# Designs tried in a protein design run: peptides against a protein of PDB entry 5A53. Part 146

Target 1, 230 residues: chain A of PDB entry 5A53
Amino acid sequence: LVENVKQALFIPGQSCNKNLHDIMVDLSALKKPDMKRFNRKNDIHPFEDMSPLEFFSEKNDCSLMVLMTSSKKRKNNMTFIRTFGYKIYDMIELMVADNFKLLSDFKKLTFTVGLKPMFTFQGAAFDTHPVYKQIKSLFLDFFRGESTDLQDVAGLQHVISMTIQGDFQDGEPLPNVLFRVYKLKSYKSDQGGKRLPRIELVEIGPRLDFKIGRIHTPSPDMVTEAHKKP

## One batch from the design tools (peptide; made by RFdiffusion4, then SolubleMPNN)

Design b2_p18_7_s2 (from b2_p18_7, 7 letters changed)
Fold by OpenDDE base, seed 2:
Structure b2_p18_7_s2 (fold): chain B 230 residues (1-230), chain A 18 residues (1-18)
Amino acid sequence: as target 1 above (230 residues)
Amino acid sequence: PFFDEELSEADKLLDELL
């Protein structure tokens, strides 16, 4: 089953600042060409009223949304929203720590727009813990793009790395998720031996450390409907 | 649809190389 590439809508909230705008621009660049951005601030409070987001999802035909807000309690907050049938499926607040780096902080490397990223998830909790499973699912869904056949592995230029920052136990605050983006460099060893191509990863940005905030999870019924294969 | 987004074979190979 080949699914259509999910379109993302980036929405500056009323409290969107310059830093969030810059982060939005850089993160959304990774979603090109399957991305829209609003130029105007919108007064949206998704954990109080989800209806404006459902309206925007339908009106813009975007099943992915990112709301950019900032407050004293939730500084540099990126609310990631997914919809199914233009209804809210899930939401998660990911607050960008102050140590962020923009694309401009890295050496500009030429990249082809629209190439699929590879993913790496570092931390066992990505497979076991509900919140980190949701984050894994979200980022895979957000950035993987169109499912193409194995033949395009040679064209994969980007790696999205997500790392859980340290170990944690039940009842402890959830560690940050370290978001990193790398360009894959494959060196063909000219030496005529069966040497595996050397792969080097070069960080290209943005660099974001995500603090986990509020979460909305789908109802069991929505999960069932959303996982139905046609 | 939200399929359980499994890692691709490329992702798995990357994890082996990193």
Scores: peptide ipSAE 0.233, ipTM 0.824, DockQ to the pose 0.611
Fold by OpenDDE base, seed 4:
Structure b2_p18_7_s2 (fold): chain B 230 residues (1-230), chain A 18 residues (1-18)
Amino acid sequence: as target 1 above (230 residues)
Amino acid sequence: PFFDEELSEADKLLDELL
Protein backbone atom coordinates (compact mmCIF):
# COMPACT_ATOMS: atom_id res chain seq x y z
CA LEU B 1 0.00 0.00 0.00
CA VAL B 2 1.43 3.36 -1.03
CA GLU B 3 0.08 6.27 0.99
CA ASN B 4 0.45 9.87 -0.08
CA VAL B 5 2.83 11.98 1.99
CA LYS B 6 0.97 14.01 4.58
CA GLN B 7 1.47 17.74 4.12
CA ALA B 8 2.24 19.94 7.12
CA LEU B 9 1.15 23.53 7.70
CA PHE B 10 3.08 25.66 10.21
CA ILE B 11 1.00 28.50 11.61
CA PRO B 12 2.34 31.40 13.68
CA GLY B 13 -0.23 32.24 16.33
CA GLN B 14 -0.91 35.77 17.49
CA SER B 15 1.58 35.35 20.36
CA CYS B 16 4.34 33.81 18.20
CA ASN B 17 7.75 35.26 19.15
CA LYS B 18 11.20 35.22 17.53
CA ASN B 19 12.32 32.06 19.34
CA LEU B 20 9.22 30.17 18.23
CA HIS B 21 9.66 31.47 14.71
CA ASP B 22 13.25 30.18 14.65
CA ILE B 23 12.14 26.82 16.08
CA MET B 24 9.35 26.66 13.49
CA VAL B 25 11.82 27.30 10.65
CA ASP B 26 14.23 24.62 11.85
CA LEU B 27 11.63 21.96 12.66
CA SER B 28 9.78 22.59 9.40
CA ALA B 29 13.05 22.16 7.48
CA LEU B 30 12.90 18.48 8.48
CA LYS B 31 9.49 18.22 6.78
CA LYS B 32 10.59 19.71 3.43
CA PRO B 33 9.38 19.46 0.71
CA ASP B 34 6.02 18.49 2.27
CA MET B 35 5.56 21.65 4.29
CA LYS B 36 3.90 25.06 4.09
CA ARG B 37 4.51 28.00 6.45
CA PHE B 38 2.35 31.02 7.01
CA ASN B 39 4.27 34.27 7.27
CA ARG B 40 1.48 36.13 9.04
CA LYS B 41 0.22 35.63 12.56
CA ASN B 42 -3.21 34.07 12.95
CA ASP B 43 -5.43 34.44 16.00
CA ILE B 44 -6.24 30.77 16.66
CA HIS B 45 -7.18 29.17 19.97
CA PRO B 46 -7.60 25.47 19.11
CA PHE B 47 -8.83 24.34 22.54
CA GLU B 48 -11.57 27.00 22.43
CA ASP B 49 -12.56 26.75 18.76
CA MET B 50 -11.21 24.12 16.36
CA SER B 51 -13.13 25.37 13.30
CA PRO B 52 -10.36 27.71 11.99
CA LEU B 53 -7.92 24.77 11.93
CA GLU B 54 -10.38 22.57 10.05
CA PHE B 55 -10.80 25.41 7.55
CA PHE B 56 -7.01 25.73 7.12
CA SER B 57 -6.65 21.95 6.77
CA GLU B 58 -9.16 21.84 3.93
CA LYS B 59 -8.07 25.07 2.21
CA ASN B 60 -4.37 24.11 2.19
CA ASP B 61 -4.87 20.33 1.81
CA CYS B 62 -2.80 19.73 4.95
CA SER B 63 -3.60 16.93 7.38
CA LEU B 64 -0.79 18.02 9.73
CA MET B 65 -0.66 21.43 11.41
CA VAL B 66 1.57 23.08 14.00
CA LEU B 67 0.40 26.21 15.79
CA MET B 68 3.13 28.36 17.37
CA THR B 69 2.01 30.30 20.46
CA SER B 70 3.58 31.63 23.66
CA SER B 71 2.09 32.79 26.93
CA LYS B 72 3.15 32.96 30.58
CA LYS B 73 1.32 29.68 31.25
CA ARG B 74 2.32 27.99 27.96
CA LYS B 75 5.71 29.36 26.93
CA ASN B 76 7.09 28.31 23.53
CA ASN B 77 4.03 26.17 22.83
CA MET B 78 3.81 24.05 19.70
CA THR B 79 0.30 22.67 19.26
CA PHE B 80 0.45 19.68 16.94
CA ILE B 81 -2.83 18.98 15.15
CA ARG B 82 -3.83 16.11 12.90
CA THR B 83 -6.94 16.01 10.77
CA PHE B 84 -8.84 13.19 9.12
CA GLY B 85 -11.18 14.19 6.30
CA TYR B 86 -10.31 17.80 7.24
CA LYS B 87 -11.83 17.27 10.71
CA ILE B 88 -9.76 17.44 13.88
CA TYR B 89 -8.47 13.98 14.76
CA ASP B 90 -6.14 14.82 17.64
CA MET B 91 -4.19 17.68 19.19
CA ILE B 92 -1.31 17.94 21.64
CA GLU B 93 0.50 20.90 23.18
CA LEU B 94 4.28 20.46 23.33
CA MET B 95 6.06 23.35 25.05
CA VAL B 96 9.72 23.83 24.12
CA ALA B 97 12.01 24.29 27.12
CA ASP B 98 14.38 27.30 27.18
CA ASN B 99 17.45 25.08 26.65
CA PHE B 100 16.59 24.50 22.97
CA LYS B 101 19.27 24.49 20.26
CA LEU B 102 18.75 25.60 16.67
CA LEU B 103 20.37 24.14 13.55
CA SER B 104 22.79 27.10 13.63
CA ASP B 105 24.09 25.87 17.00
CA PHE B 106 25.40 22.67 15.38
CA LYS B 107 28.21 22.11 12.92
CA LYS B 108 26.86 22.44 9.40
CA LEU B 109 26.63 19.00 7.87
CA THR B 110 25.47 18.30 4.35
CA PHE B 111 21.87 17.20 4.72
CA THR B 112 19.78 15.91 1.85
CA VAL B 113 16.29 17.36 2.09
CA GLY B 114 13.37 14.97 1.64
CA LEU B 115 14.98 11.73 2.86
CA LYS B 116 13.00 9.52 5.22
CA PRO B 117 14.14 9.52 8.84
CA MET B 118 14.64 6.52 11.02
CA PHE B 119 13.05 6.68 14.46
CA THR B 120 14.02 5.63 17.94
CA PHE B 121 11.68 5.88 20.92
CA GLN B 122 13.31 5.49 24.33
CA GLY B 123 10.98 4.69 27.21
CA ALA B 124 8.46 1.90 27.78
CA ALA B 125 5.63 4.43 28.15
CA PHE B 126 5.71 5.07 24.37
CA ASP B 127 4.10 1.63 24.02
CA THR B 128 1.90 1.61 27.15
CA HIS B 129 0.83 5.12 28.21
CA PRO B 130 -1.93 6.75 26.08
CA VAL B 131 -0.31 10.22 25.94
CA TYR B 132 3.10 8.89 24.93
CA LYS B 133 1.45 6.53 22.43
CA GLN B 134 -0.18 9.59 20.87
CA ILE B 135 3.20 11.38 20.76
CA LYS B 136 4.83 8.35 19.12
CA SER B 137 2.01 8.07 16.58
CA LEU B 138 2.13 11.80 15.88
CA PHE B 139 5.88 12.01 15.22
CA LEU B 140 5.90 8.86 13.10
CA ASP B 141 3.00 10.24 11.08
CA PHE B 142 4.53 13.71 10.88
CA PHE B 143 8.07 12.87 9.73
CA ARG B 144 8.06 9.38 8.16
CA GLY B 145 6.85 10.70 4.82
CA GLU B 146 5.71 8.47 1.99
CA SER B 147 4.89 4.87 2.81
CA THR B 148 6.67 2.68 0.30
CA ASP B 149 6.88 -1.11 0.45
CA LEU B 150 10.50 -0.74 -0.66
CA GLN B 151 12.54 0.23 2.36
CA ASP B 152 15.40 1.78 0.44
CA VAL B 153 17.90 1.68 3.31
CA ALA B 154 20.21 3.81 1.14
CA GLY B 155 17.79 6.72 1.59
CA LEU B 156 18.00 6.65 5.40
CA GLN B 157 20.47 9.33 6.50
CA HIS B 158 19.01 10.78 9.68
CA VAL B 159 17.52 9.60 12.94
CA ILE B 160 14.80 11.24 14.97
CA SER B 161 15.23 10.22 18.60
CA MET B 162 12.54 10.73 21.20
CA THR B 163 13.29 9.97 24.86
CA ILE B 164 11.06 10.16 27.92
CA GLN B 165 13.04 12.08 30.54
CA GLY B 166 13.08 9.64 33.45
CA ASP B 167 10.63 7.28 35.08
CA PHE B 168 7.25 8.30 36.47
CA GLN B 169 4.41 6.78 38.45
CA ASP B 170 0.66 7.16 38.21
CA GLY B 171 -0.45 10.61 39.37
CA GLU B 172 2.97 12.21 38.77
CA PRO B 173 3.53 14.92 36.16
CA LEU B 174 4.40 13.46 32.78
CA PRO B 175 8.15 13.71 32.08
CA ASN B 176 9.37 15.79 29.16
CA VAL B 177 10.07 14.23 25.79
CA LEU B 178 13.59 14.88 24.54
CA PHE B 179 13.58 15.44 20.78
CA ARG B 180 16.95 14.92 19.06
CA VAL B 181 17.99 14.67 15.43
CA TYR B 182 21.09 12.80 14.34
CA LYS B 183 22.91 12.13 11.12
CA LEU B 184 23.86 8.49 10.74
CA LYS B 185 27.47 7.84 9.78
CA SER B 186 28.47 4.35 8.75
CA TYR B 187 32.12 3.40 8.97
CA LYS B 188 33.63 0.25 7.58
CA SER B 189 35.51 -1.19 10.54
CA ASP B 190 38.53 -3.14 9.30
CA GLN B 191 38.97 -4.59 12.79
CA GLY B 192 39.46 -8.35 12.89
CA GLY B 193 38.01 -9.60 9.59
CA LYS B 194 34.38 -9.15 10.69
CA ARG B 195 33.15 -6.18 8.68
CA LEU B 196 30.77 -5.04 11.37
CA PRO B 197 29.71 -1.60 10.20
CA ARG B 198 30.35 0.89 12.96
CA ILE B 199 27.48 3.32 13.16
CA GLU B 200 27.95 6.74 14.70
CA LEU B 201 25.23 9.27 15.35
CA VAL B 202 26.11 12.94 15.02
CA GLU B 203 23.61 15.43 16.42
CA ILE B 204 22.51 17.93 13.76
CA GLY B 205 19.62 19.68 15.50
CA PRO B 206 17.27 21.11 16.33
CA ARG B 207 17.39 20.04 19.99
CA LEU B 208 14.03 20.38 21.70
CA ASP B 209 12.83 19.31 25.15
CA PHE B 210 9.03 19.08 25.03
CA LYS B 211 6.87 19.65 28.08
CA ILE B 212 3.48 18.02 27.54
CA GLY B 213 0.45 20.29 27.77
CA ARG B 214 -3.21 19.86 26.85
CA ILE B 215 -4.40 17.04 24.61
CA HIS B 216 -7.43 16.30 22.47
CA THR B 217 -8.07 12.66 21.58
CA PRO B 218 -10.29 11.38 18.77
CA SER B 219 -13.61 9.68 19.37
CA PRO B 220 -13.63 5.87 19.05
CA ASP B 221 -15.64 6.27 15.85
CA MET B 222 -13.00 8.58 14.34
CA VAL B 223 -10.27 6.11 15.33
CA THR B 224 -12.15 3.31 13.54
CA GLU B 225 -12.66 5.39 10.39
CA ALA B 226 -9.08 6.69 10.32
CA HIS B 227 -7.63 3.15 10.58
CA LYS B 228 -9.84 1.62 7.88
CA LYS B 229 -7.74 0.25 5.07
CA PRO B 230 -9.10 1.15 1.65
CA PRO A 1 -5.09 6.67 7.11
CA PHE A 2 -2.72 6.29 10.09
CA PHE A 3 -1.06 3.04 8.98
CA ASP A 4 2.52 4.29 9.28
CA GLU A 5 2.38 4.32 13.08
CA GLU A 6 4.49 1.16 13.32
CA LEU A 7 8.27 1.08 13.43
CA SER A 8 9.91 -0.08 10.22
CA GLU A 9 12.43 -2.91 10.05
CA ALA A 10 15.09 -0.22 9.67
CA ASP A 11 13.90 1.40 12.91
CA LYS A 12 14.07 -1.96 14.68
CA LEU A 13 17.59 -2.59 13.41
CA LEU A 14 18.59 0.87 14.61
CA ASP A 15 17.21 0.13 18.07
CA GLU A 16 19.35 -3.01 18.18
CA LEU A 17 22.46 -1.03 17.23
CA LEU A 18 21.96 1.80 19.72
Scores: peptide ipSAE 0.205, ipTM 0.815, DockQ to the pose 0.644
Fold by OpenDDE base, seed 5:
Structure b2_p18_7_s2 (fold): chain B 230 residues (1-230), chain A 18 residues (1-18)
Amino acid sequence: as target 1 above (230 residues)
Amino acid sequence: PFFDEELSEADKLLDELL
């Protein structure tokens, strides 16, 4: 089944500031060409009323949305929203820590738009803990695009790394997720007549540490419907 | 549909390299 690449819509909220705008620009650059951005701020409160997001999902044919808001309680907040049939499936608030780095903070490397990233998820909780499972699912869904059985490894230029920042126990605050983006560089190493390709990862940005905020999870019925293979 | 997008073979190979 060739699934159509999910389109993303980036929405500046009313409280969107310059830093969030810059983060939005840089993160959305990784989703090109399958990305739209609103130029105007929109007063959207997704945990109070989801209907405006459902409307935008349908109107823009985007099943992925990111709302950019900032407050004292939720500074640099990126609300990631997914829809199914233009209805809200899930939402998660990911607040960017102040130590963020933009693409401009890294050495500019030649980047081909539209290539699929590779992923690495560091931390057992990505497979076991419901919140981190949702984050893993979200980022795979957001950036992988079309599932092609044959990923031509030769076409893979980017690595998205997500790391849970430390161990945690039940009832403890959920550790941040460290979002890192690397470019894969292949070097021809001439070691003794065997050309072993040496692979190096070069960080390209953005660098984002995500603090987990509020979450909306789908109903069991929506999960069942969304996972139905056509 | 939401697929539990399994990590690709390339992702798995990367995890072995990191």
Scores: peptide ipSAE 0.183, ipTM 0.800, DockQ to the pose 0.594
Fold by OpenDDE base, seed 3:
Structure b2_p18_7_s2 (fold): chain B 230 residues (1-230), chain A 18 residues (1-18)
Amino acid sequence: as target 1 above (230 residues)
Amino acid sequence: PFFDEELSEADKLLDELL
């Protein structure tokens, strides 16, 4: 089953500032060509009323949305939204820490637009904890695009790395997720007859540390409908 | 549709190399 690449819509909220705009531009560049951005601010409060997002999903034919807002309680907040049949499936608030780096902070490397990333997830909780499982699912769904069986490994240029910042116990605050983007460099090492390819990763940005905020999870009925194979 | 997003073989190989 070849799924069409999910389209993303980036929406500046009413409280969107210059930093969030710059983050939006850089993160959305990784989703090209499957990305739209609004140029105007929109007064959207998704945890109070989801109907404007459902309307934008349908009108723009986008099943992925990112709302950019900032407040004292939720500074540099990126709300990631997924829809199914233009209805809200899930939402998660990911607040960008002040230590963020933009693409301009890294050495400019030539990047081919539209190549699929590889992923790495560091932390056992990505497979066991429901919130980190949702984050893993979200980022795979957001950036992987179409699953083609013919992943020509030769075409893979970049790695998206997500790391849980430290260990935690039940009832403790959820650690941040460290988002990093690398360019993969393969070197032919001619050492002693076994050509082991040496792989080097070069960070290309953006660099984002995500603090986890509010979450909306789908109903069991929506999960069942969304996972039905056609 | 939403599918259980599995890591590709390339992703798994990368995790072994890092």
Scores: peptide ipSAE 0.216, ipTM 0.816, DockQ to the pose 0.621

Design b2_p18_7_s3 (from b2_p18_7, 8 letters changed)
Fold by OpenDDE base, seed 5:
Structure b2_p18_7_s3 (fold): chain B 230 residues (1-230), chain A 18 residues (1-18)
Amino acid sequence: as target 1 above (230 residues)
Amino acid sequence: PFFDTELTEEDLLLDKLL
């Protein structure tokens, strides 16, 4: 079953600034070719009114959306939205910490567009805690390219690492999620006349530390419906 | 300031859907 690749729409909000724009450009580059971006700022407040996002989902045939906003309370906020049947499925605010690094901060490496990244998740809460389960699901869904049955190891060029920053207890603030992107580099090591392929991970960016903000969770009915569609 | 990222022709079409 060739699952149709989910298309992403990046939307600059009214409060979008240069830093958010640069982050948007760099993050969206990882979603190429399955990405659209608006150039115009849109006054969208998704936790107050979801209808504009549902409209954009339908009009652009995008089941993934990212709204870029910034305020004193929610600086560098990326609201990730998923739709199902052009209706809001879930939303999560992920605020980028000021220590972010852009692709330009790393050694420029050539990469093939459209290759599916491998994901790694560090932290037990990605499997147990509802918020981190949603984040895991979101990012897997967001960067899920064409499910070719052949995870052609030959086609693996990128690794996206997501790490929960430290342990936490119930009632404590949720730790940040550390987003890191690596490229696999194959070196021909000449060790004793046998060319052993050496693979190294090289960070390519962007480097984003996500602070978790507001969340909208799907209704149980929508969960059931979304799991019924392949 | 709308940041002029190199608008692909496709990017220009999306702004028309607004």
Scores: peptide ipSAE 0.016, ipTM 0.542, DockQ to the pose 0.019
Fold by OpenDDE base, seed 2:
Structure b2_p18_7_s3 (fold): chain B 230 residues (1-230), chain A 18 residues (1-18)
Amino acid sequence: as target 1 above (230 residues)
Amino acid sequence: PFFDTELTEEDLLLDKLL
């Protein structure tokens, strides 16, 4: 089954600022060509009324959305939304910490647009804890790209690393998720007349530390419907 | 009124930087 590549829509909220705009630009670049961005601020409050997002999902044929908002309580907030049948499936607030780095903070490296990144997840909670399972599912779904079996090895250009920042116990605040992007750099080292291939991981950005905010989980019925792939 | 606007020229320039 060639799954159609999910399209993403990036939406600046009314409280979107320069930092969020820059983060939006850099993160959305990793989703090209399967990305749209709005240039105008939209007054959307997804945890109060989801109807505007459902409307945008349908109108733009985007099953992925990212709303950029900032407030005193939720600074640099990226609300990630998924839809199923243009209805809200799930939402999660991921607030970018102030220590973020943009693509401009790293050495510019050329890359091919549309290549699927490899994901790495560090932290057992990505497989056991419901919130981190949702984050893992979301990011895999967001960047999955075209599933062509042959492209996975020959087209390996990027590694996206997601790390849970430290251990936590039940009832403790959820640790941040550290988002890092690397490019594979291949070079030939001349050692004693033998050219040995070397591969290095070079961080290319953006660098984002996500604080977890509010979550909307799908109803059991919507989970069942979303797993009913024809 | 919700505004859907297409990618700006600045958004297209990022394709040249990558």
Scores: peptide ipSAE 0.011, ipTM 0.512, DockQ to the pose 0.028
Fold by OpenDDE base, seed 4:
Structure b2_p18_7_s3 (fold): chain B 230 residues (1-230), chain A 18 residues (1-18)
Amino acid sequence: as target 1 above (230 residues)
Amino acid sequence: PFFDTELTEEDLLLDKLL
């Protein structure tokens, strides 16, 4: 089954700042060509009224949205939204820590637009904890691209790594998720006459540490309907 | 300064309906 690539819409909120704009540009570059960006600020408060996001989902035919907002309480906040049938499926606030790095902070490497990244997830909670399961599902949906049966290993250029920052117990604040992007570089090592292909991972950015904020989870009925459609 | 890149017609339509 060839699943259609989910389109993403990036929306600057009313409180969007330069740092968030730069982060938006860099993160959205990884989603090209399956991405739209708005240039104007929109006064959207998704946890108060979701109707504007449902409207944007339908009008832009985008099942993925990212709202960029910043406040004293929620600095550098990226609200990730998924829709199903143009209705809100789930939402999660991911606040970017101040230690972020942009693509410009790394050595410029040529990359082919539209290649699917490989994902790596570090932390058992990605498989067991409901919030981290949602994050894992979200990022897979966001960047997996078109499902082709040909996992052509030859097309693998990028690795997205997501790491839970440390262990946590029940009732403790959820650790940050460390988002890292690497390019695969193949080197021919001339060690001892046998050219063994050496693969190195080179960080290309952006580098984002996500603090988890508010979450909206889908109803059981929406979960059932979303899993029935191939 | 948010760079005033030309709004697409789509961006304009959405801004009118909000």
Scores: peptide ipSAE 0.018, ipTM 0.545, DockQ to the pose 0.016
Fold by OpenDDE base, seed 1:
Structure b2_p18_7_s3 (fold): chain B 230 residues (1-230), chain A 18 residues (1-18)
Amino acid sequence: as target 1 above (230 residues)
Amino acid sequence: PFFDTELTEEDLLLDKLL
C-alpha cells in the first residue's frame, strides 16, 4: 500500500517575524521529507479570502498548509489549514505563547528523518469538545497521514504529547494546548545480568504552547465527502 | 504574486545535520 502521506506547505504571511520563522523551521523539520516552505512573504488573510490557499493547495499538491502571521491581537499565529480536493476543509488559528523553546534550546540528538511520531493526548475534551476534536484530528493528519498501519515498534523514535492546560467550563476561554516532542532512548540496562530494556523519553523540542484562535469548521457535505474516500 | 520558492541549500543542510 503506497501510504498517501499528506504534504504540508508552510507559508510566511506578510506579518511573519523572526520568531515565527524559527518556529516554522523547527516544526517543519518534524514533517520532513513531506513538507514545502515558501521563503517569500505572502499577503494572505484566510478568514477574509480563502482562494489564495486553495490555489496554493492545488499548485503545490499540499492538503496541509500552515500560514505564519503576527499582530498585536494574534501574536505568533499559526493558521493550520486542511484541504479536500484542493478546497478548504477546515482552519484553526493556533497562537504560540512567548515561552516557546526551539530545537536549539535542547540537547542535539540525531534522529532519522521520515519516522512517524506516536501521539499522546491528555485531556478528556480531546474526545468530547468539538474544537479539541478538530485539533486532535488535525495533528494526527499532519504527522501520521491517512495510513493507520501499525507503526512497527522498532520504527518508533518520536512521541508528540498534546495536553490541554487545565480544566474549563462552558463559556470560559479554551485552555491552551501544550505541544511537546520527545525522543525515545532505549538503554540496555545490565541490572544483575538481566538486560531490562529501559526506555527513556527525552524532550527534543520544539516546545509550543498553543492559544486557540479563530476556527473554520467544515460543512456537513464536505465531512461526508471526506469520509467517503478510502 | 504567489511565490513558489524552492527549499534553500541551508534548508537542505539542516536536513543533513538533523
Scores: peptide ipSAE 0.034, ipTM 0.562, DockQ to the pose 0.027

Design b2_p18_7_s4 (from b2_p18_7, 6 letters changed)
Fold by OpenDDE base, seed 3:
Formats: structure tokens, C-alpha cells, sequence
Structure b2_p18_7_s4 (fold): chain B 230 residues (1-230), chain A 18 residues (1-18)
């Protein structure tokens, strides 16, 4: 089944700054060619009025959106939005910590556009806790390239790692999610006549630590309708 | 409305990495 690749739209909010712009550029590069960006700021408040995002979803044929905003309470905030039938399905605020690294902070490594990344998830809560299950679902959906039946292991170039930063109990603040991107580098090691291919993971960026903010969950009816379409 | 961004300096760096 060739699933249609979901298109992403990146939107600068009214409070978007240079740091958020640079993060937007670097994160959106991982979504090429299935990405659009706005160059103008838009006054959008998705937890107050969702109608502008539904309008942009339909007009740009994008089922994924990322809104870039910053305030004293929600610094470096990336609001991830998914739509179904151009209606809001879910939303999550992920605030980038100040320790972020851009692609320019790493060694320049060329990569082939359009290759599906492998995901790794570290932390049991990605399978059990509703918020981390939504994050896992979102990122898998966001970076799902063409499902070619040829999982050609030979084409694996990128690994995206997502780690929950420590353990937590009920009623405690939710730990950050550590987002890391690696390139697979193959070396021919000539060790003693057995050419064992050595594979190394090289971090390529961006490096983002996400603090979890506000969440909008889909209605039970929207969940049922979204699961009926393959 | 869709508005294409002019290539920032960071966009140029990305195009060198791709």
C-alpha cells in the first residue's frame, strides 16, 4: 500500500524570533521534499481559535503543521498540529530548551533527500503513558516517508533517537524528550583478514530537548474515523 | 496563502549539507 506522504507546513507565529526561525529551517530540512514554509508571521493562537490552522491545512493540502511562537511562559514553543479531513485531530506544545544545537554546529555530512529515517524510542512511557504515546505517534507520522515495500536496509542513512529524560511517578512533572539525529557511517575495517563492516552513528543535528506544554487530544469520533482510512 | 521564504544564510548552509 503506497500511503500518500503527509505534507508539513511550518508557520512563524507573531512572536517568532531568529532562534525559532533557525530551528524551523533545520527541522524542516529533515522533511524535504514534503515541506512548505511561510516567510511571514501569522497571529495564530491555536488553543484559543483553531479555525486559521484548519484554513491553512486545506489551502496548502498539509495534514501536518508546526507553529513557531515564543513568550515568557512558553519560550521557543513548537506547536505540532495534525489534521484529518482538514479538521484539527490533535495538538501538542513542545518547547525547545536553550541548549539546542543547529546543523551548523555539527560536521557537514551530505545526505540523500527522501530516505525514511529509522526511529528509536528510549523510555517505557512511550508505550504506556498517553502523552508520550501521542509524541511517539506524532513523530512517526511526521517523518513517515514513502512506505516503499522495499525496506532496503541498504538505504538506511538516518536514525532519529527520542529519549525520555529520566524516570517519573504519577503527579510529577513530565520529563523532557531528547531529540537526536544520527547518520550511519559504514567503515571497512581490515582487522586480521575478516572484513567486518563497522557501522558508526555520527550525530548530524539538529539537537533539541523538548519540554512538554499544552495538549489537545482528539474526540473519540475523530479517532474512530482516522483509524478507518488505511 | 503560501509564501516562499527567501533563502536565509541558514538555508544556504542546509543546501550545502543536502
Amino acid sequence: as target 1 above (230 residues)
Amino acid sequence: PYFDEELSENDKLLDELL
Scores: peptide ipSAE 0.014, ipTM 0.520, DockQ to the pose 0.029
Fold by OpenDDE base, seed 1:
Structure b2_p18_7_s4 (fold): chain B 230 residues (1-230), chain A 18 residues (1-18)
Amino acid sequence: as target 1 above (230 residues)
Amino acid sequence: PYFDEELSENDKLLDELL
């Protein structure tokens, strides 16, 4: 089966700044080689007019897009967009908190490009709450693509951890999602003549705390059509 | 990139590390 790896397009918006550019570079590096970046700012307002994004989806053959914008109300805002048949399927605003860490803030660890990460999700709401279900689905689509072949343990290099920051009740603001990236390091420990492979997780970045913003959910018809295609 | 040379060099360094 030719894995239909979903391609991502990173788009700097008109209000993109240095910090958001750096975040874009680091996050997009995790999506290599299945990533394109625009090097020019584009004036796109996805919650007002989605047509420019549909155009870019088609012209770049990208079913994943990330729009980088920043304002006083929506600082360091990454709008994640998915398309189906080059039409908007869903959108979510994820604002990066100011406590972010870049890859340069961690020990420089080389990694093989194109290895699919393993995901871990912490928080019951990822399986019950519609917004967190969408986030889970989005990030799985973003980094794994459509075909979940059983990743050979031998190909496991990265773990992406997504954690809901605390409990919440109905009507409360949705807690942030903590995004963390780890590299798996295998050490041959010679403890007592038995070479037990010790696996250690080393954080490599970026470290992003996502505040949830506006959401666009797919129509029931689009959900049905998207699930009909393997 | 439309940002300064420093960002461009950082992007190059990331491309060498990846």
Scores: peptide ipSAE 0.022, ipTM 0.567, DockQ to the pose 0.024
Fold by OpenDDE base, seed 4:
Structure b2_p18_7_s4 (fold): chain B 230 residues (1-230), chain A 18 residues (1-18)
Amino acid sequence: as target 1 above (230 residues)
Amino acid sequence: PYFDEELSENDKLLDELL
């Protein structure tokens, strides 16, 4: 079954600033061609009223949304939303730390649109802790392109790395998630007459450190219905 | 004001990268 590629909608909130806009542009580039962006600011408060997001999901046929807001309490906040049947499935606030890097901060490398990234997850909590499981699921869902049976490693150009920043104990604040994007660069090494292909990972950006904010988890009924899709 | 007209520097960069 070819799973239809999930479409993403990027929404500037009323408090969206230049930095968040630039981050939005760079992150959304990784989702091309399966991405829409609004140019106008929208006064949306998803943890107060979800109805506008459900409306946008339906009207734009997007099951993924990212709302860009910024406040003193939630600076550079990217609210990631997933819908199922145009109803809110889950939400998570991921606040971008001030140490972010844009694509312009890296060496310009040609970027091929529509290639599926490979993911790497560093930290046991991605498989054990409910919040990090949600983050893992979200990012896999977000950047998973068409399920082509062509696992052809030959088309792999990009690696997205997600790392939990350090260990944590129960009751401690959840560590940040370090988001990094790499391009696979093949070099022909002339070492010793056998041209061994050397593959190097080159960071291409954006570089984002995500602080975890508020979370909305799906109802058990919605989880059951979402998993019934063949 | 996010004016519709001028591509952000990042949009220009993306168009150069694509």
Scores: peptide ipSAE 0.022, ipTM 0.534, DockQ to the pose 0.024
Fold by OpenDDE base, seed 2:
Structure b2_p18_7_s4 (fold): chain B 230 residues (1-230), chain A 18 residues (1-18)
Amino acid sequence: as target 1 above (230 residues)
Amino acid sequence: PYFDEELSENDKLLDELL
């Protein structure tokens, strides 16, 4: 089954600032060519009214959306939205900490556009805790690209690492998620006529620490319908 | 209102990389 590649729409909100714009540009570059960006600010409040996002999902044929907003309470807020049949499936607020790094902060490395990244998840809660399970599902869904059966290791250029920042107990604030992007660099070491391939990970950016905000979870009925599509 | 903000240096850099 060739799963149709999910298209992403990046939307600057009314309160979008320069830092969020730069983050949006860098993160959306990882989703090329399956990405659209709006150049105009839109007054959207997804936790108050979801209808504008459902409208944009349908009109742009995008099942993934990212809304960029900033306030004193929710600084550098990226609201990630998924739709199913152009209806809201789930939403999560991920606020970028001020220690972020852009692609310009790293050594420019050429990469092939459209290659599927490999994911690594660090933290048991990604498999057990509902919120971190949603984050894992979201990012896997966002960057899956074309399901080529050949995850040809030879075609693997990027690794996205997601780490839960420390342990936590029930009732404690949820730790941040550390988002890191690496390029695989292959070295041919000519040691004594045996070419041993050496693989190194080089960070390429962006570097984002996500603070978890508000969440909208799908209804049980929507979960059932979303799993029925082959 | 358009982002009257000039294409960030990042947009120019990405257009060179992609």
Scores: peptide ipSAE 0.022, ipTM 0.547, DockQ to the pose 0.024

